# Peptides against a protein of PDB entry 6D0Y, part 215

Target 1, 225 residues: chain A of PDB entry 6D0Y
Amino acid sequence: ETEDHLESLICKVGEKSACSLESNLEGLAGVLEADLPNYKSKILRLLCTVARLLPEKLTIYTTLVGLLNARNYNFGGEFVEAMIRQLKESLKANNYNEAVYLVRFLSDLVNCHVIAAPSMVAMFENFVSVTQEEDVPQVRRDWYVYAFLSSLPWVGKELYEKKDAEMDRIFANTESYLKRRQKTHVPMLQVWTADKPHPQEEYLDCLWAQIQKLKKDRWQERHIL

## One batch from the design tools (peptide; made by RFdiffusion4, then SolubleMPNN)

Design b2_p30_2_s1
Fold by OpenDDE base, seed 5:
Structure b2_p30_2_s1 (fold): chain B 225 residues (1-225), chain A 30 residues (1-30)
Amino acid sequence: as target 1 above (225 residues)
Amino acid sequence: SALEEEKKREEERKKEMEELIRKALEERLA
């Protein structure tokens, strides 16, 4: 297949079809696997691009990557590494919206068996540990908490199933931080933006409450987050 | 400076995350 053809296939996955999405993804994974010997780099770049730029297809592409990873673990690993690098770049560029999304994407990759649950737990431990540092600006602490909490709808169930004790510790630390952090009044209409990573005063608390409810509901989504 | 220290900490955290993922991947491959 040509590079253009691969791009088309990857970009158009999830569109209306006579077949199920799962079937289409499996088929695409097969095609991509077959083309890895010749187009590995291109496929990797394409997947990273769509994963980053098409948040509306998050679960589609995480599933696709999961299928590919099952077929070729090396490729899956390279993809994860690329995504982590992109996360780093996003943070460096103060693109907090992209960064948060990437964390969510990585979180869902746990469900797709691309990233091990313990690794994601460790990542979140790393995030929340920022709150314990007094010399770190609150804006950073808030962001990491936000990134953590906002990702839990995608991975909380899996992480609690496998690492409940560790997750409880993370939750306890998060709760403690939320209670002691300084509140800031921000206009209600302010949207989370790349240049303003600090959550609204009520937003983190609201999110926390939502996540607590989600946890209580055994991670069954009953409301829109 | 505080800013420099924050940047260093951020980089360290990023490296840690990468290492964690790397280890997990290696475990899958082993």
Scores: peptide ipSAE 0.038, ipTM 0.584, DockQ to the pose 0.015
Fold by OpenDDE base, seed 3:
Structure b2_p30_2_s1 (fold): chain B 225 residues (1-225), chain A 30 residues (1-30)
Amino acid sequence: as target 1 above (225 residues)
Amino acid sequence: SALEEEKKREEERKKEMEELIRKALEERLA
């Protein structure tokens, strides 16, 4: 298959079809696997691009990567590496909106058995630990908490099943931070304040409340964040 | 200066994150 054809297949997955989404993803995974010898780099770039630019299809593409990882474990590793590099670049460039999407994507990759739960826990521990540091701008601390909390709908269940003690510690630290922080509007979170269901609440407090409800419901996605 | 120190701290944090992720990736591939 041609590079252009691969791009079309990857970008259009999840669109209306006579077949189920699951069937389409399995089919696409097979096609991509077969083309890896010739187009691995292109496929990696394409998947990273759609992961970054199409957040509405996050679970579609994480599932696809999960299927690919099951077929070719080495490719799965290369993809994770590429995504991590992209996350680092986003953070370096202060592109925090892109970075949070990447964190969510990586989180759901845990659910798709591409990334190990302990690795994600370690990442979140690192994020929340920023809140305990002195001489760090609150806007940055808030972002890391936001990145953590906003990713839990995709991975909270898995992490609590395997690392409940560590997760409880992270939650305790998060709660402590939220209680002591100054409630302010920060520029990098302004885009998201428009989507908060409770305009009367500060965004992080609102998100925290929603995550607490989700946790109470044993991470069954009954609530729309 | 205070600004220079802040930049230094930020770079150190970035390096720490990179190392963490690197280790996690290596464990996956091992």
Scores: peptide ipSAE 0.040, ipTM 0.565, DockQ to the pose 0.013; fails the geometry check
Fold by OpenDDE base, seed 4:
Structure b2_p30_2_s1 (fold): chain B 225 residues (1-225), chain A 30 residues (1-30)
Amino acid sequence: as target 1 above (225 residues)
Amino acid sequence: SALEEEKKREEERKKEMEELIRKALEERLA
């Protein structure tokens, strides 16, 4: 059926083709736009699913959503809402690995002109504000800092171009927190899991240093973080 | 209890996040 065909198209986008990826994405966006009147709910669900379950195709699907958003702005909004709901559900379920990935996905949507820079800044302000919470486990504070910092490779350039003053404030607050937090040595071989959302001391400090360098380099990546 | 307080704080933060994002989305769609 047509629904199955749409699923196939969405899932297989980015695979080897004689055409450029950009051309394929533009074509797919056109197909999806044309089918929205009849299959909006299905398309929305499919996009949310692949966005969540295929992290290796993050930039492919953010770009696709960006192209589709340009064609149908309302649908783009509905997609963002669905992704935010999923983020909330992930946090509620203590699925921190999924949650941080979703934050990265949303971050890259800013580059694709789906989410406005001020909205993402507001989200990050909310994250960093958790560091000011009193009488809460440090693991909570550390995770939100991690979620913020680990997303900056995808959105830092855009946010500093448009909201530099606000971003500087967030950075200052983050730096202040990192200086005050209790440091606990944890083996670097420990893998992130849903039940262990606490970044080890060395990793978080190293991440901060890497992000600072990235910022200094005007968000041009010279190495893989 | 500490656990109860933690849960309460978590719920409050979630509500705050929801409201913030809601407002942001409204601005986007305006």
Scores: peptide ipSAE 0.041, ipTM 0.566, DockQ to the pose 0.014; fails the geometry check
Fold by OpenDDE base, seed 2:
Structure b2_p30_2_s1 (fold): chain B 225 residues (1-225), chain A 30 residues (1-30)
Amino acid sequence: as target 1 above (225 residues)
Amino acid sequence: SALEEEKKREEERKKEMEELIRKALEERLA
């Protein structure tokens, strides 16, 4: 079946081939574009699925979506909408791992020219604004800060190049929140990796320090966060 | 020129995407 064929092509992209990854992605983008008139919904669903379930191939699929967006802008928009809907659904279902993967995916779509920098800044402003909500659990506030900070390795450079003032505001708000939040310092929230800069530190504080260092290093990543 | 027109179209697309995302994010996330 044609649908099965599309699924196979999408799922297998990035595997060993006689051609380069870039060539394979271009080829696949062409195939998918040609099939959009008949199988748009299926293709959208498949791409959302692999984006959600295969985080190890994040850059492969963001690149693919970037190529598709360049070929068919409307499809790119529909894909972004679908991803945002999925993000909302994931959050409603308390699937925080899926949610953070989706945020990172969306973040990398900025680099692939699918999402504009201002839009991503707006999303992060929305996230950090949760820290100002009243009568909500701190875990909710912490998660949105985590989602923001943990996505910056993918998009921080681009956002600071284009929206430095807005990003500084977000950082200031984040720093303010981190200073005033209650710290638990329980073992499960501590980092015990010897090769990390801040072993034994509370995770969010450690992440913040790492992101600050990354920022100071002009977003040149030297270690895996 | 063709280049200018393409740049204009790209800018319009960018604005459309920004608006799309804004609308999609209008409701606060769960």
Scores: peptide ipSAE 0.138, ipTM 0.708, DockQ to the pose 0.016

Design b2_p30_2_s2
Fold by OpenDDE base, seed 2:
Structure b2_p30_2_s2 (fold): chain B 225 residues (1-225), chain A 30 residues (1-30)
Amino acid sequence: as target 1 above (225 residues)
Amino acid sequence: DELEKLLEEEKKEKEEMEKLIEKALQERLA
């Protein structure tokens, strides 16, 4: 295997093939595992890059990482660490759109058994705890709430199944914050397509309503095809 | 002056959150 070949394989996964996506991902995971002794750093960089730059393939690459993690746990850990570093860098650069996407990516890694549910819960607890800080600008508090809520479509079901009490506490704190915060009129931010959007509402209130509905629907998303 | 203060506070908050994120995800397997 060459670096260019690996890049091609990683970047093109999910494209039309005679084989199923699942088979292709399993095959690619095997190839990558076999090449880790020689190309670990390159593979790590490539995976981080596509994870960051190809949001349309989020579930493809989280699944791939999940498969690879099952084969090489240590590499999975290195990948998670790299993604956390990237999240930190995004925050430092005030790239909040990238940051929230990375949180979503990490969230979906829970479903792929790369990150434990308790760890993700702890992260979200930390996010929501920012709302309790009085000396922090509301815009920052709002963003962390947004990051939390906007990630729940990917991981809410898993977290509630395993940490329902903790999640309820986070939700209660979130609700409390949303009730007392000053509402601002900013463009509507929708994370996914819903049957009953609320574009007239403030973006966080709208998102909250959407998440509450999603929770009520047992975390089953409805997509407009 | 006020802007500089806000920027410094924001920086501090970012750093703290970064540490919290790292701590939260330190144990990735239950």
Scores: peptide ipSAE 0.033, ipTM 0.516, DockQ to the pose 0.014
Fold by OpenDDE base, seed 4:
Structure b2_p30_2_s2 (fold): chain B 225 residues (1-225), chain A 30 residues (1-30)
Amino acid sequence: as target 1 above (225 residues)
Amino acid sequence: DELEKLLEEEKKEKEEMEKLIEKALQERLA
């Protein structure tokens, strides 16, 4: 019954309650910590499952893991390892949607002090290094750039605060790649700025512009990307 | 077969990236 109870608590966290979300998360972290000696494997599996399958609760579960990690560092490590394994499996299975989500999840774990900023920077360096690969489909190179850029709303501020020089280098490499890559444009769609027609930009170029704007705004997100 | 060659290359690249990801995030430290 305790296992079922844990499942319910983990799955329902973040739902409307009389208490603040922060209070609920802290409480749940305490409960989970207390039960780790007896139900570590179950708790680990549950957290990995909800982290993967409930993207709408990304920040809820990253925060929960962060709180739990602060209480039990070793368990936090086991969780990260499990998520990395899942990312690898997603890539192997060509499940790119899940893969990019997992990258975002891991990115937000940096904010929660579960993953060190330098480690995430190193991962992104590796991602962007794919742009230098030869004789591979551009879609592969594009995906890793996309995975990097689309994760920055969750971690860009922290990474620039901790590793600004390294991040600037990654940005420079990204910009260089975007300038030289082949582009596919769809002229049938246009965006409008100030009531003036504007040609539709290629998706990655558009994302790049949005990220540049975020960077300029010191990573204060004002609009949904 | 050209397709098989491309698939094999993609597999190799994926495996390399997986190793790099694992290395980069090992023990959650740089």
Scores: peptide ipSAE 0.036, ipTM 0.528, DockQ to the pose 0.013; fails the geometry check
Fold by OpenDDE base, seed 3:
Structure b2_p30_2_s2 (fold): chain B 225 residues (1-225), chain A 30 residues (1-30)
Amino acid sequence: as target 1 above (225 residues)
Amino acid sequence: DELEKLLEEEKKEKEEMEKLIEKALQERLA
């Protein structure tokens, strides 16, 4: 197979076909595995690219990587490393929107058995620990809290199942920070349907309330707006 | 000056966090 063919296969996965998505992903994983000896670097780069640029296919590509990881664990590791490098680059470039999305992507990789739950918990512990540091701009502290909270819809259930005590500690620290931080009063649009409408409030407080409700609902998202 | 100092501190904080991220995800095996 050619590089162009691989690109086409990877980019078009999840599109309408006669077969189920699951079957298509399994098939593609097999094709990619077979081509790793010749095109590992290209495949790796392609997967990183689509993971970054096609957020609407997040679960498709995390699943694909999960399947590949099951077939070739080393490749899965290389992919994770590449994504971490990209996350670092995004942070260096102050591309915080991309960085948050990458954290979310990595979070969903936990569900796909590519990243261990304890490792993700450790990362989130590190994120929230920034709130305890002195002489750090609040905007930076807020970002790490946001990155943590905004990723929980994808991985909160798994993390609480595996590391409930640690997660509770992270939540407690987060709550404590949110209570003591200076409020910016930036409005935020809700993306989750709630039984009780949330009034317009500061964005982190709003997100916190939504995540608390999600947790109460056993991490089952009913509707995403 | 003060601005330069703040920028340097920000740079250091970013670098430290990058290292922490790498450490956290290094042991990815279940």
Scores: peptide ipSAE 0.034, ipTM 0.514, DockQ to the pose 0.013
Fold by OpenDDE base, seed 5:
Structure b2_p30_2_s2 (fold): chain B 225 residues (1-225), chain A 30 residues (1-30)
Amino acid sequence: as target 1 above (225 residues)
Amino acid sequence: DELEKLLEEEKKEKEEMEKLIEKALQERLA
């Protein structure tokens, strides 16, 4: 296979076909595995690129990586490392939108058995621990809380199943922070819902409420967050 | 001066977090 062919295959995965998505992904994983000896670097870069630039295919590519990881553990590791590097770069560049997405992507990799639940818990512990730092701007503390909470729809179930005690601690710390933080009363950061007793909520408070509900629902999504 | 200090602090915090992320995920299989 040519480099262009690999790019096409990776970019087009998940498109409508006669076969199931799962079957297509397994097939693609097989093709990619076979080509790793010759095109490992290219495949890695391609996967990192599509993972980063095609958020609409998040679960597709996390699944694909999961399949590849099962076939080639080392490759899976290299991919994770690359994604972590990208996350670091995003943070350095103050590209917080990309950064939060990458956190979410990494979170979903837990479901795909690419990243162990304890490792993700540790990362989230680190995120929430920022809220305890006094010499950090609130906006930064808020971001890490946001990154944590916004990722839970993808991984909360798995993390609670594996590390419930640790997750409870993180939740407690998060709740404590949210109660004591200074709320920004900017309209653009508020969500209004007439059907709620508190229709005007700050974005983090709103997200927290959503996550609490999700947790109560045993992490079964009933609505799009 | 104050702004510069804040920027340096932010940079330091970012670097520290980057290290923490790396450490947390280095053992992707527990």
Scores: peptide ipSAE 0.029, ipTM 0.527, DockQ to the pose 0.014

Design b2_p30_2_s3
Fold by OpenDDE base, seed 2:
Structure b2_p30_2_s3 (fold): chain B 225 residues (1-225), chain A 30 residues (1-30)
Amino acid sequence: as target 1 above (225 residues)
Amino acid sequence: EELLEKLKREEEERRRQEELLREALARRRA
């Protein structure tokens, strides 16, 4: 495959086709694997780009990466590293919208067995630990809590199945922070895909309540929050 | 960054937790 053709294939996956999405993804994974010797860097960059810029296709690309990772674990690792670097860059640039999408993407990669559940738990532990740092502005502390909570619709079920005790500790720390923090309105952090049932509530408190309900419902959902 | 370093180290564990992806995806989409 040519470089331009690879770009087209990756960008257009999930669009209308005569074949099923699953078949197309499997086929594309095979094509990409075969082209890694010649186009690894390009493929890596393309996948990172679409993961970052096309949040509407999140599950498509996480699945693709999962399939590719199953074929080439080394490449999967390189991809995750690249994504983490991108997350760092996004945070450094204060691009919180991009950052949260990256966290959600990484979260769904756990379901695709690209990222180990313990690693994701560790990430979330680190996120929530920021709330305990005294020299960090609350807006930043709030963002980490938001990033954690808003990613749970994608990965909460898996993490509780495998790391329930650790998750409970994270939840306890989160709850403690939410109780002691100063309640403020930060609209820029409100990147939701679902209706807000309690618009009168503070956004993190509202999200917390929604996640608690989701947890109670054993992480069964109709739509991602 | 500390978080990045930790995640990179822990990512090696992902290889031990690999399962049949098709089954995993089926469960995810169920």
Scores: peptide ipSAE 0.059, ipTM 0.618, DockQ to the pose 0.020
Fold by OpenDDE base, seed 5:
Structure b2_p30_2_s3 (fold): chain B 225 residues (1-225), chain A 30 residues (1-30)
Amino acid sequence: as target 1 above (225 residues)
Amino acid sequence: EELLEKLKREEEERRRQEELLREALARRRA
């Protein structure tokens, strides 16, 4: 495949086709694997780009990366490293919306067998540990908690199945922080609309309550309201 | 409940695609 064709294939995956999404993803993974010797850098950049710019296709691309990782483990590792670098860059640029999406993307890569559960737990431990750091604005502390909590719908089940003790510790630290933090609105997160699910509650407290319910429901989604 | 509903929808899609991934991997390994 040419570089332009690879771009087209990657960008258009998941669109309506005569074939199943499964077959398309498997086929694309095969094409990409075959072209890695010639276009590894390009493919890596393309995957990182679509992962960043097309949040509506999050699960499509995590699945694709999962399939590709199964074919070429080394490339999968390089992709994860690139995504981590991108996350760091987003945080440095104070692009919180992109950053939180990247955390969710990485979270779902655990389900796709690209990232090990212990590694994701370690990441979340690092996130929550920021709440204990001095000279860090609360807006940033709040973001790390938000990034952690808001990613749990994607990966909470897997992490608790494999690292329940560590997750409980993270939860305890999170709860402690939420109790002692100032209850101020953080507009720059831009993840809540004006009409919040629980207007009577602060957004992180509300999210915490929802995640607690999800945890109690063994991470199975249900109709809540 | 907008955020939570969004998360639920995305989780449902994730589960669907995870199943597709497992099936594809199973075929490849067989």
Scores: peptide ipSAE 0.072, ipTM 0.660, DockQ to the pose 0.036
Fold by OpenDDE base, seed 1:
Structure b2_p30_2_s3 (fold): chain B 225 residues (1-225), chain A 30 residues (1-30)
Amino acid sequence: as target 1 above (225 residues)
Amino acid sequence: EELLEKLKREEEERRRQEELLREALARRRA
């Protein structure tokens, strides 16, 4: 495979094909594995790019990375490191939409056996700890809480199964922050179908309530509605 | 591949959960 061809393959995976998605992903994983000796850096960059720019294909690419990680464990680690760097850069650039997509991507990588549950817990601990920093603007603190809570639909079940005590501490800290923060509606939090503020309950409070319900229902979708 | 099948099922379930959450929030705001 040539470098240009790899780009095409990665970008187009999941599109209409004569073969099943599963077959295409398995095939692509094999191709990428074989080309790692020659194009590792390029493949890493490409995967980071599509993870960042194509949130509609999140499950496709997390699955692909999971398959690659199973074939080459070291590559999986390098990919995660690259994604973390991208997340940091997005935050520095105040690109909150990109950043939240990356957090969700990383969250789903836990389910794909690419990221260990303790590592994800540590990341969320770091996020929520920002709420205790007085020199940080509230808009930033709010985002970290949002990023944490809004990622739990992807990974909450797994994290509570393995790190319930740690998760409870994070939840307690989150609750404490939500009680003391200034009530405001921030545009960067408008990521749902209904983006308008609720007259009775602030957006983060609404999200908190929904996540609490999801948690009580043991993260089962059938109990949400 | 068994791994692929497992991963796909897991991811599909997570996406459905996200969608249900969004729908629930939308209904609460109405």
Scores: peptide ipSAE 0.030, ipTM 0.560, DockQ to the pose 0.019
Fold by OpenDDE base, seed 3:
Structure b2_p30_2_s3 (fold): chain B 225 residues (1-225), chain A 30 residues (1-30)
Amino acid sequence: as target 1 above (225 residues)
Amino acid sequence: EELLEKLKREEEERRRQEELLREALARRRA
């Protein structure tokens, strides 16, 4: 495969085809694996780019990365490291929309056996711990809570199956923060478009209620929030 | 040979993981 052809294949995966999505992903993973010796850097950059710029294909690309990781663990690790670097850069630049999407992407990588559940729990612990830092502006603290809660539709089930006690502690700390924070509506933090059961509620309180319901329903959902 | 056995185990594990991913995807789509 040529370099330009690889770009086309990666960008177009998941589009209408005579074959199943599973078959297409398996095939593409095989092609990419075979070309890693010659085009590793290009493939890495392409995957990072589509992971960042195509939110509508989140589960497609996380699955693809999962398949690649199964074939080449070193490449999978390098990809995760690149995504973490991108997340840090986004946060530094106050690009909260990109940052929250990257957190969701990383969350779904747990389901694809690319990131270990304990590692994701540790990340969320770090996020919620920011709420205890009073020298940090509330807008920033609120974002970390939002990033945590809004990612749980993708990974909450797996994390509670593996680390229920730790997750309960994070939830308790989150609830405590939500009770003591000053309630303000920040549009930049409300990225999700799902219908709210109580549109009059403050956005984080509303999200909290939705996540609690999802948890109660054992993380079974019709659609991602 | 130890190396061949190791490689065989690694390949079997890889196949198992890929199958799990395919099954998980199928459950999401069904």
Scores: peptide ipSAE 0.049, ipTM 0.539, DockQ to the pose 0.024

